Peptides against a protein of PDB entry 3VZA. Designs and how they scored, part 150

Target 1, 98 residues: chain A of PDB entry 3VZA
Amino acid sequence: RVERLCKSKELFEERLGLEIRRIHNEQLQFIFRHIDHKDPDKPYMFTLSINEQGDYEVTSCTPPLDCISEFQLKVRETNNFSAFIANIRKAFTALSFK
Target 2, 62 residues: chain B of PDB entry 3VZA
Amino acid sequence: AAYVTQLYYKISRIDWDYEVEPARIKGIHYGPDIAQPINMDSSHHSRCFISDYLWSLVPTAW

## One batch from the design tools (peptide; made by RFdiffusion4, then SolubleMPNN)

Design b2_p27_6_s3 (from b2_p27_6, 13 letters changed)
Fold by OpenDDE base, seed 2:
Structure b2_p27_6_s3 (fold): chain B 98 residues (1-98), chain C 62 residues (1-62), chain A 27 residues (1-27)
Amino acid sequence: as target 1 above (98 residues)
Amino acid sequence: as target 2 above (62 residues)
Amino acid sequence: RERLEELLKKEKNETVRLLLQILLSPP
C-alpha cells in the first residue's frame, strides 16, 4: 500500500505538474509547474493555511495574482476546492503569457 | 501519503491505472456527468501539453 | 499543533479535514 501511495503521488506530481508540500507555520505549499511551455520547470506557487476560524486562507502567492483574494472568497463560499485549484492554475497560465 | 493522494483526487477527480506501462497515461476522470477515460502515450506529448490537457478536464465553475 | 488538532475535532467539511490531516501528519 505504501508503495502504491508513493507511486500515486509521483504520478500526480508529474502529470498534473502540481506538488503539494507541508511547510513551516502550519502551511501547505502548492507548486505548479508545466505552466510555461518555454520553461516547464518554472514554479508558480501559493501557500495555504487553515486560519483560526477554520477557513481557507491564502498566505502567499508567487507570482502574485490579482484574482487570488476573490478565489479565496469563492472557495470559502462554495467549498469547491477543485475549482479553486483549477482556477488558480488557469490564472497562472494566463499570467505566463504576459 | 494517503492523505495527499486523497487530496489529489479531490482536486482532479482522476483515478490512475497503476498497472500500465510507465509511458502510458491511463486513467478515468470523474466529472458531474459521464466519467471519461484518459489514455495517452506520454512519448507523443510534452509535459506541458499533458498537464494542460489533464487540467482542462477539471471544471472551473464554482 | 494543538490548534490544528482542535480544529480537526470540530471540522465537518471533508476537504478542510483532509488538509488538517495532511498538516498533522508525521514527518
Scores: peptide ipSAE 0.779, ipTM 0.962, DockQ to the pose 0.899
Fold by OpenDDE base, seed 4:
Structure b2_p27_6_s3 (fold): chain B 98 residues (1-98), chain C 62 residues (1-62), chain A 27 residues (1-27)
Amino acid sequence: as target 1 above (98 residues)
Amino acid sequence: as target 2 above (62 residues)
Amino acid sequence: RERLEELLKKEKNETVRLLLQILLSPP
């Protein structure tokens, strides 16, 4: 059901505050919102590609996260993509309190 | 769209109930140990609270 | 792109495959 798929995507975007977009140069952009309770629409984002070796590669992170390189290493080692995304959101959340 | 929704499930492990009123946030989070029911009235919570709550269900252990 | 298609052909990680499928999906 195409209609359900569209609805599903919209529900995830709104409820998780996470948008996933294809952007230029074979990258995916992950946009977190609902991070800053004082500015719910403020975006926190990173971009991801699959490099020549077939590994996850973070190509940008805005605002920058000191831990992003470590998370990239961890997701390559564990293949726990869920924890990868969740930890990034957690880090963005912590950053929003500074 | 199908692949993106699959990715959302891979990330969140949430399956929504699509047959409820729009204001009702109903679904199931499938954690490693137990399934956690989700049933919220969105009109009673901020968007940030809802998102924070849902993400709190997602383990951060590698 | 051919690069992504070749990666998808040999990739065994389910999540990476999914990402590649998203990247390769028509607009």
Scores: peptide ipSAE 0.778, ipTM 0.962, DockQ to the pose 0.851
Fold by OpenDDE base, seed 1:
Structure b2_p27_6_s3 (fold): chain B 98 residues (1-98), chain C 62 residues (1-62), chain A 27 residues (1-27)
Amino acid sequence: as target 1 above (98 residues)
Amino acid sequence: as target 2 above (62 residues)
Amino acid sequence: RERLEELLKKEKNETVRLLLQILLSPP
């Protein structure tokens, strides 16, 4: 099962272009690649924590997104984490064309 | 890796077929209505195209 | 770490629980 889990993670990382890491101060880092077709390895990332109230909290976003605060509100309201991540990627994609 | 893999599924709703050759991207996307089969030859597409396509399967409606 | 463990004890949201479990997982 360990081998299968490792393979699964690798497949998701490569095919979705999304890496998930634990970083300092009890945060998760989400790193998107394959956004810019001219520079597929260029990272677009944000960090996430669970605050004292147990809510999703975005602690950083690189490059910055104007919509990230609204997305944080939406995911807290809807608990649609899938849409949260997908919308962030969509926003990064739009930013890559600017 | 177990929890991270679970998170990937929660995000994408994709279940991969792990028994095919590495160049074959095969799986199932489980949407709210019907299951969508995935079956691609990775050698025929760029990494960016593949990722864009897979993410296009994920609804963005809140 | 202690606060995360306390949150996990009372958290009912499956996604939040999963995130907490990832954060609390061994290195």
Scores: peptide ipSAE 0.779, ipTM 0.962, DockQ to the pose 0.879
Fold by OpenDDE base, seed 3:
Structure b2_p27_6_s3 (fold): chain B 98 residues (1-98), chain C 62 residues (1-62), chain A 27 residues (1-27)
Amino acid sequence: as target 1 above (98 residues)
Amino acid sequence: as target 2 above (62 residues)
Amino acid sequence: RERLEELLKKEKNETVRLLLQILLSPP
């Protein structure tokens, strides 16, 4: 099962172009690639933690997204984490054209 | 890895078929509608196209 | 870490729990 889990992770990372890593200070880093078709390896990333209140908290976003604070509010309200991540990717995609 | 793969599923709602050849991207997307099969030949598409396509399956409505 | 463990102990949101589990997982 361990091998399958590793394979699964690798497939998701490559196919979705999304890497999820645990980093310092109790944060998760979400790294999107395959955003810019002219530079597929260019990373677009944000970090996420669970704050003292137990809420989703975006701790960084690179490049910055004007909509990230709104998305944080939305995911807290709806708990639709899928839409949260998908909308961030959509926003990064839009940003890549600027 | 188990928790991370669970998170990937929560995000994408995709379940991969792990028994196919590496060049075949095969799985099932479980959306609000009926489950939809995924079956792509990766050699026919760029990595960016593949990712864009798969993410297009994920609803953005809150 | 203690903070996260306490949060996980009382958290009922499945997604938040999953994130906490990832955060608490071994390196």
Scores: peptide ipSAE 0.778, ipTM 0.962, DockQ to the pose 0.882

Design b2_p27_6_s4 (from b2_p27_6, 12 letters changed)
Fold by OpenDDE base, seed 1:
Structure b2_p27_6_s4 (fold): chain B 98 residues (1-98), chain C 62 residues (1-62), chain A 27 residues (1-27)
Amino acid sequence: as target 1 above (98 residues)
Amino acid sequence: as target 2 above (62 residues)
Amino acid sequence: RERLEELLKTEENEVVKLLLQILLAPP
């Protein structure tokens, strides 16, 4: 089972171009790659926590996204985390063309 | 690794086929409608194309 | 059917939050 889980994680990381790390102060770092076709290894990332009220909170975003505050509001309203992540990647993709 | 892989599944709704050769990207995407198979040769596509394609399967409606 | 699907999705979303909380602060 451990071997399968490790393989699963590696497959998701490579195929989705998404790495998930736990960092200091009870935060998760989401690192997107494979965004810029001219520079596939360029990272696009944000950090996330859950505050005392139980709400999703974006603590950083690199590069900055103008829409990140709106997305934080939307995910708090809908709790649709999948759409939240997918929309962030979509926004990073759009940003990579500028 | 169990929790993070579960998170990947909750995000993507993709279940990989772990018994195929590394160059074969094979799995199932479970969307709102019927489940759709994934089956592609990674050697025929760029890493960016593969990721873009897989993410295109994930609904963005809130 | 639509209401049932909505309820199931809501439950799924709550499970995701719990999963994230575990990852953020593993027991």
Scores: peptide ipSAE 0.632, ipTM 0.943, DockQ to the pose 0.161
Fold by OpenDDE base, seed 3:
Structure b2_p27_6_s4 (fold): chain B 98 residues (1-98), chain C 62 residues (1-62), chain A 27 residues (1-27)
Amino acid sequence: as target 1 above (98 residues)
Amino acid sequence: as target 2 above (62 residues)
Amino acid sequence: RERLEELLKTEENEVVKLLLQILLAPP
């Protein structure tokens, strides 16, 4: 199972172009790649924590997204984390065309 | 990796087929409707196309 | 870390629990 889990993680990372890392100060870093077709390895990332109230909190976003605060509100309201991540990727994709 | 893998599933709703050759991207996406099979030859597509396609399976409605 | 552990004890949202578990997992 351990080997399967490792393989699964690698497959998700490569195929979705999404890496998830634990970083300092009790944060998770979500790194999107394969966004810019002209530069597939260019990272688009945000960091996430669970704040003192137990809510999702985006602690950084690089490059910045105007919509990230709204998405944070939406995910807190709906608890639809899948849509949260997908919408962020969609926003990064749109940004890559500018 | 167990929790991270679970998180990937919660995000994507994709379950991979781990018994196929590396060049084959095979799995199942579990959406709100009927489960959709995934079956691609990675050698025929760019990494960006593959990722875009897979993410297109994930609904963005809140 | 203790803060996260306390949150995990009472958290009912599956994804939040996963995030907490990831954060609390060994390196």
Scores: peptide ipSAE 0.773, ipTM 0.962, DockQ to the pose 0.878
Fold by OpenDDE base, seed 4:
Structure b2_p27_6_s4 (fold): chain B 98 residues (1-98), chain C 62 residues (1-62), chain A 27 residues (1-27)
Amino acid sequence: as target 1 above (98 residues)
Amino acid sequence: as target 2 above (62 residues)
Amino acid sequence: RERLEELLKTEENEVVKLLLQILLAPP
């Protein structure tokens, strides 16, 4: 099963173009690639923590998204983490068309 | 890795078929209403197209 | 780390639990 889990992670990373990393200060880094068709490896990323209240907290976003604060509010209200991630990717995609 | 893979499922609602050749992107997306099969030949598409397509399956409604 | 462990004890949201578990997982 360990082999399958490793393979599963790799498949998700490659196919979704989404990498999830544990980084310093109790944060997770979500790295989107395959956003810019002209530069598929260009990363679009944000970091996330669980704050003292147990709520989702975006601690950084690169490049910055005007909508990220609203998305943070929405995910706290709805607990729809899937939509949260999908909307962030959609927003990054929109930025790539500048 | 178990928790990470579970998180990927919670995000994408995709379950991959691990018994196919690497060039075949095969799985099932579980939407709120019905499940949709995924079956693509990766050699026929760019990485960006594949990712865009898969993410298009994920609802953005809150 | 203790903070995260305490949060995990009382957390009911499955995704939040997963995030906490990822954060708490051994290196």
Scores: peptide ipSAE 0.773, ipTM 0.962, DockQ to the pose 0.882
Fold by OpenDDE base, seed 5:
Structure b2_p27_6_s4 (fold): chain B 98 residues (1-98), chain C 62 residues (1-62), chain A 27 residues (1-27)
Amino acid sequence: as target 1 above (98 residues)
Amino acid sequence: as target 2 above (62 residues)
Amino acid sequence: RERLEELLKTEENEVVKLLLQILLAPP
């Protein structure tokens, strides 16, 4: 089972091009790769914490996204974390074309 | 690792088939309606295409 | 860390619980 779990994480990281890291100050870092087809290893990332009220809080976004604050509001309202992550990736993808 | 893999499932709704050869990307995406099979040869596609395709399965509607 | 543990005790959202569990997991 342990081997399966490790393999599962690696498959998700590679196939989705999404890495999830625990970083300092009680934050999670979400790192997207495979966004820019001309530079597949270029990272697009944001950091997330659970604030004092227990709500999702984006603490950074690199490169910055104009829509990230709106997405934070939407995920708090809908609790649709899947759509939250997918929309961020979509926004990063759009940014890579500019 | 268990919690992280669970989070990946909550994000993607994909369950991988772990019994196939490494070059085969096989699994099931569980959407709100009917489950859709995933079955592709990774050697035929770029990493970016594969990721884009898989993410295209994930609804963006809030 | 105690803050996160207290949040986890009362959290009902499955994804938030997962995030908290990841944050609280051993290295």
Scores: peptide ipSAE 0.774, ipTM 0.962, DockQ to the pose 0.877

Design b2_p27_7_s1 (from b2_p27_7, 11 letters changed)
Fold by OpenDDE base, seed 3:
Structure b2_p27_7_s1 (fold): chain B 98 residues (1-98), chain C 62 residues (1-62), chain A 27 residues (1-27)
Amino acid sequence: as target 1 above (98 residues)
Amino acid sequence: as target 2 above (62 residues)
Amino acid sequence: SAAEEAEKRMWEYLLKGFDEEYAKAHA
């Protein structure tokens, strides 16, 4: 059901504080909010594509994360996309305390 | 929104209950060991707390 | 269209085989 899918998307966006957008050049933008308890609407985001070699590639990350390259390697090795996204959120959370 | 909702499920392993009032956050998290029910009153918690709690259900082991 | 097919391939790539990898990672 289209209506159920729309509601599902909205619930995930609000409750997880994660918005997923399709952007130009076959990329996905992941926007985290609800990271900084002092500024819940502050976005923490990265973009992802599949490169010419067929590998996951993070094409941008704002704010930058030192660990993002390692996470990119890990997700290529394990294909554990859930852990990939969760670890990025954890890293953004840690960054918000600095 | 079919692909994005599938991706949300693959990421979070959460299935929502869509038949409750908007202030009730109700669903099930399907973890590797046991399914964990989710049942929260959103009016009792901040948005950040709710998100942090839900993400805490998602394992980070590679 | 070609763009729609490319997007479809991207989504399918993201979702393909993930459940098996998830199970292995958390066994």
Scores: peptide ipSAE 0.379, ipTM 0.925, DockQ to the pose 0.277
Fold by OpenDDE base, seed 1:
Structure b2_p27_7_s1 (fold): chain B 98 residues (1-98), chain C 62 residues (1-62), chain A 27 residues (1-27)
Amino acid sequence: as target 1 above (98 residues)
Amino acid sequence: as target 2 above (62 residues)
Amino acid sequence: SAAEEAEKRMWEYLLKGFDEEYAKAHA
């Protein structure tokens, strides 16, 4: 049901602090919040597309992560998208303490 | 919202209980081992703590 | 529309095989 799907999305967004948005040029934007305990609404985000070769490609990352290229390689090798997202959040969390 | 909700489940492996009061964070995390129940009172925790806890359930091994 | 179909293809590609890969990674 449509209403259940909408509620599900809202619960995931609030509880995980992760918003997933469709943006132009067939990309997905992942916006993490609840990272910085001093500023829970501060966004940490990246965008993802599928390139012409059919591979996952991170098209932007704000703030930038030194490890993002390695994670892109790992997800291409493993197709473990769950670990990909979780590791990015872990990296953003580490960055928030610096 | 069908695609995005599917993606949330693929990422987190969490299934929420939609019949409880809004202040109750109740669900099940389906990890590779035994399913882990989730049952929290949101009024007892910060939003950041709740999110950190839920994400801690998600494996980071590739 | 064409745009809707392109988006659908993107979602289907992204979601494809996740359960299988998850099982392999944690077997």
Scores: peptide ipSAE 0.382, ipTM 0.925, DockQ to the pose 0.286
Fold by OpenDDE base, seed 2:
Structure b2_p27_7_s1 (fold): chain B 98 residues (1-98), chain C 62 residues (1-62), chain A 27 residues (1-27)
Amino acid sequence: as target 1 above (98 residues)
Amino acid sequence: as target 2 above (62 residues)
Amino acid sequence: SAAEEAEKRMWEYLLKGFDEEYAKAHA
């Protein structure tokens, strides 16, 4: 089972171009690649935590997204984490064309 | 890795076929209405195209 | 350990209710 889980993680990372990493202070880092077709390895990332109030909080976003605060609000309202991540990727994709 | 793989599924709603050859991207996307099969030859597409396609399966409606 | 338990709590919080919210959002 452990071997299968490791393979699963690797497949998701490569195929979705999304790495999920544990970092200090109980945060998760989400690293998107395969965004810029001219530079597939260029990372687009954000970090997420649960703040003292128990709410999802984006603690960093690189490159910055002007819509990230709105998305944080939306995920707090809807708890639709899938849409949250997908919309962030969509926003990063749009940013790559500017 | 159990938590992260669960999170990947919660995000993408994709279940991979782990028994096929590495060059074959095969699985099922479970949308709210229907299950959509995924079956791609990775040698025919760029990494970016593959990722874009797979993410296009994920609804963005809140 | 305490650190391991804290991490576990974080993951469980993230994963909590995702299926229910997904169904609700797409109903």
Scores: peptide ipSAE 0.380, ipTM 0.925, DockQ to the pose 0.269
Fold by OpenDDE base, seed 5:
Structure b2_p27_7_s1 (fold): chain B 98 residues (1-98), chain C 62 residues (1-62), chain A 27 residues (1-27)
Amino acid sequence: as target 1 above (98 residues)
Amino acid sequence: as target 2 above (62 residues)
Amino acid sequence: SAAEEAEKRMWEYLLKGFDEEYAKAHA
């Protein structure tokens, strides 16, 4: 089971270009790669936590996204975490072309 | 890895086929409609193209 | 440990209800 789980994680990381890390203070770091086709290893990342109120909170975003606050609101309203992550990647992709 | 793999599935709705050769990207995407097979030869595509393609399967509607 | 329990709580919160919300969003 452990071996399969490790393989699964590696496949997701490589194929989605998304690494998920546990970091201090009950946060998750989401690192997107494969965004810029000219620089596939360039990271686009944000960190997420559950605040004291129990809501999703983006604690950092690098590079910054103007839409991140709106996405935070949307995920709180809809609880559609999949769309939340996908929209962030879409926003990073758009940013990479500018 | 148990939690993170669950999260990957919740995000992507992709289930990989773990029994194929490493160069074969094979699995099933369980979207809101009918499940769609994934079957790609990674040697024929860039890493960025593969990722873009797979993410294109994930709905962005809230 | 307290840290382990906190992490567990975080993951459980994050993962709960996703199937229901996914179905609702795309129904």
Scores: peptide ipSAE 0.387, ipTM 0.925, DockQ to the pose 0.286

Design b2_p27_7_s2 (from b2_p27_7, 13 letters changed)
Fold by OpenDDE base, seed 4:
Structure b2_p27_7_s2 (fold): chain B 98 residues (1-98), chain C 62 residues (1-62), chain A 27 residues (1-27)
Amino acid sequence: as target 1 above (98 residues)
Amino acid sequence: as target 2 above (62 residues)
Amino acid sequence: SASAEKEQRMWDYLLQGFDEEYAKDHA
């Protein structure tokens, strides 16, 4: 089972172009790649924590997204984490064209 | 690793087929309506195209 | 430790409802 879990993680990382890392201060770092077709390895990333109020909190976003605060609000309201991540990726994709 | 893989599923709603050759991207996406199969030959597509395609399966409606 | 417990709470929050959703998908 451990072997499959490792393989699963690797497949998701490569196929979705999304790496998820545990980082300091009990946060998760989400690193998107495969965003810029001209530079597939260029990372687009944000960090996430659960604040003391028990809410999703984006603690960093690189490059910055104007819409990230709105998305944070939306995910708090809906708890639709999937849409949250997908919308961030879409926003990064749009940013890559600028 | 278990938590991360579960999170990937929560995000993507994708189950991979782990018994196929590495070049075959095969799995199932579970959407809000009907589950859809994924079956791609990675050698025929760029990494970016593959990722874009897979993410296109994920609804963005809140 | 406090850090470990906080991380566990994070995962619990993030994955809330996972088991039910996964079971529903695979029923």
Scores: peptide ipSAE 0.712, ipTM 0.958, DockQ to the pose 0.798
Fold by OpenDDE base, seed 1:
Formats: sequence, C-alpha cells, structure tokens
Structure b2_p27_7_s2 (fold): chain B 98 residues (1-98), chain C 62 residues (1-62), chain A 27 residues (1-27)
Amino acid sequence: as target 1 above (98 residues)
Amino acid sequence: as target 2 above (62 residues)
Amino acid sequence: SASAEKEQRMWDYLLQGFDEEYAKDHA
C-alpha cells in the first residue's frame, strides 16, 4: 500500500501540477505549477490553516490574489474545498496572462 | 502519503489506473452525475495542457 | 505526540468537510 500511495502522490503532482506540503503550525502549503505555459515550472502557491474558531484561513498567497479573501469567505460558507482549490488555480491562471 | 493522496482524490475526484505504461494517463473522473474516463497519451501534449485539461474536469461552482 | 495529534485533527477536519460536500453534490 505504501508503494501505491507514493506512486499515486507522484502521479497527482505531475498530472495536476499541484504539490501539497505539510508545514509548521498545522498548515498546508499548496504549490501550483504548469500554470504559465511559457514557464511551466514557475510556482504559484498559498498556505492554509485552521484557525482557533475552526475556520479555513489563508495565511499566505504568492503571487497575491485580489480574490483570495472572497474565496476564503466562500469556502467557509459552502465548505466546498474542491471548488476552493479549483478557483484559486483558475485565478492564478488568469494572473499569468497579465 | 495516505492523507495527501486522499486529499488529491477529494479535490479532483480522479482515480488513476496504475497498471498502464507511464506515458499513458488513464483513469476515471467521478463527477456528480456521470463518471467520465480519462485516457490520453502524455507524449502528445505539454505538461501545461494536461494539467489544464484535468483541472477543467473539476467544477468551480460554489 | 501532541503535534501529531493536532495534525491528525487538521486532516480529519479537511477530509470530513470534503465528504460532506461530496454527499451534497450527489444529492
């Protein structure tokens, strides 16, 4: 199972261009690549935590997204984390064309 | 790795076929209505195209 | 350890939320 899990993670990382890392203070770092077709390895990333109230909180976003605060509100309201991640990638994609 | 792979699945709803050759991207996307097969040759596409395509399968409606 | 337990709680929270939302999508 461990072997399969490792392969699974590698496939997701490469095919989705998304790396997920556990970092200090109970946070997750999401690193998107394959966003800029001219620079596929350029990272677009954000970090996420659960605050003391139990709410999702974006603790960093690089490059910054104007819509990130709204997305944070939306995911708190809907609990649709899949849409949350997908919308962030969509926003990064849009930013790469500016 | 167990938690992160579960998270990948819950985000994307994609289940890979692990028995095919590395150049073949094969799996199933489980949408809310109908499951859709994924079957593409990675050698025919850029990494960015592949990622964009796969992410296009993920609904963005809140 | 306390750190491991806190991380476990984080994962449980995330994964539980996904399951609940997916159930709604299929309802």
Scores: peptide ipSAE 0.351, ipTM 0.920, DockQ to the pose 0.333
Fold by OpenDDE base, seed 5:
Structure b2_p27_7_s2 (fold): chain B 98 residues (1-98), chain C 62 residues (1-62), chain A 27 residues (1-27)
Amino acid sequence: as target 1 above (98 residues)
Amino acid sequence: as target 2 above (62 residues)
Amino acid sequence: SASAEKEQRMWDYLLQGFDEEYAKDHA
């Protein structure tokens, strides 16, 4: 059902504070909000693609994360994409306290 | 929307209860162990707290 | 279209990876 899918998307976006967008060149944009408790609407973003070798590749990260390259390596090794996203959020959260 | 909702589930392993009032955040988190019920009143918490709590259910071990 | 096919490949790759990892955790 279209209505259910739309509602599901809205619930995930609001409750997880995560928006997922399709963008050009086979990329996904992940936008985290609800990170900074003083500014809940402040976005923390990264973009992801599958490169020509068939590997996950982070094409941008705003604000920059020192650990993003390591996480990219880890997700390629483990294929644990859930942990990949969760760890990125954790890193953004840590950054918000600085 | 079908693909993105699937992705949300794959990331979070959360299945929402769509039959409750908007102020009630109810669902189930399906981790590697037992299923964990989610049942909270959104009016009692900030948006940030709710998100932090839900993400705390998602394992970060690789 | 070529664009639609490329996007489909992206989604298939992501979702397939998730399923494989989840199956491993429950094995």
Scores: peptide ipSAE 0.356, ipTM 0.919, DockQ to the pose 0.352
Fold by OpenDDE base, seed 3:
Structure b2_p27_7_s2 (fold): chain B 98 residues (1-98), chain C 62 residues (1-62), chain A 27 residues (1-27)
Amino acid sequence: as target 1 above (98 residues)
Amino acid sequence: as target 2 above (62 residues)
Amino acid sequence: SASAEKEQRMWDYLLQGFDEEYAKDHA
């Protein structure tokens, strides 16, 4: 199962262009690539934690997204984490055209 | 990698076919309406196109 | 360890939220 898990992770990273890392202070780092077709390896990233109140909290976003605070509110209201990640990627994609 | 692979599935709802050759992107996307097969030749597409296509399968409605 | 337990709680919280929302979408 370990081999399958490793292969699964690698396939997701390459095919979705999304890397997920555990970082210090109990945070997750989400790194999107394959956003800019002219620069496929350019990273677009944000970090996420669960704060003391038990709510999702975006602790950083690079490059910054104007909509990230709204998305944080929406995911707290809906718990639709899938839509949360997908909308962030969509926002990064839109930003790459500017 | 157990937690992160679970998270990938929860985000994308994609399950890969691990028994095909590396150049074949084969799997199933489990959407709310119907399970959709994925079957692509990676040599025919850019990395960005593949990622964009796969993410297009993920609903963005809250 | 305490840190490992906290991390596990984080993962559990994330994954639980997913399941609840997915259930609503497929109802």
Scores: peptide ipSAE 0.357, ipTM 0.920, DockQ to the pose 0.326

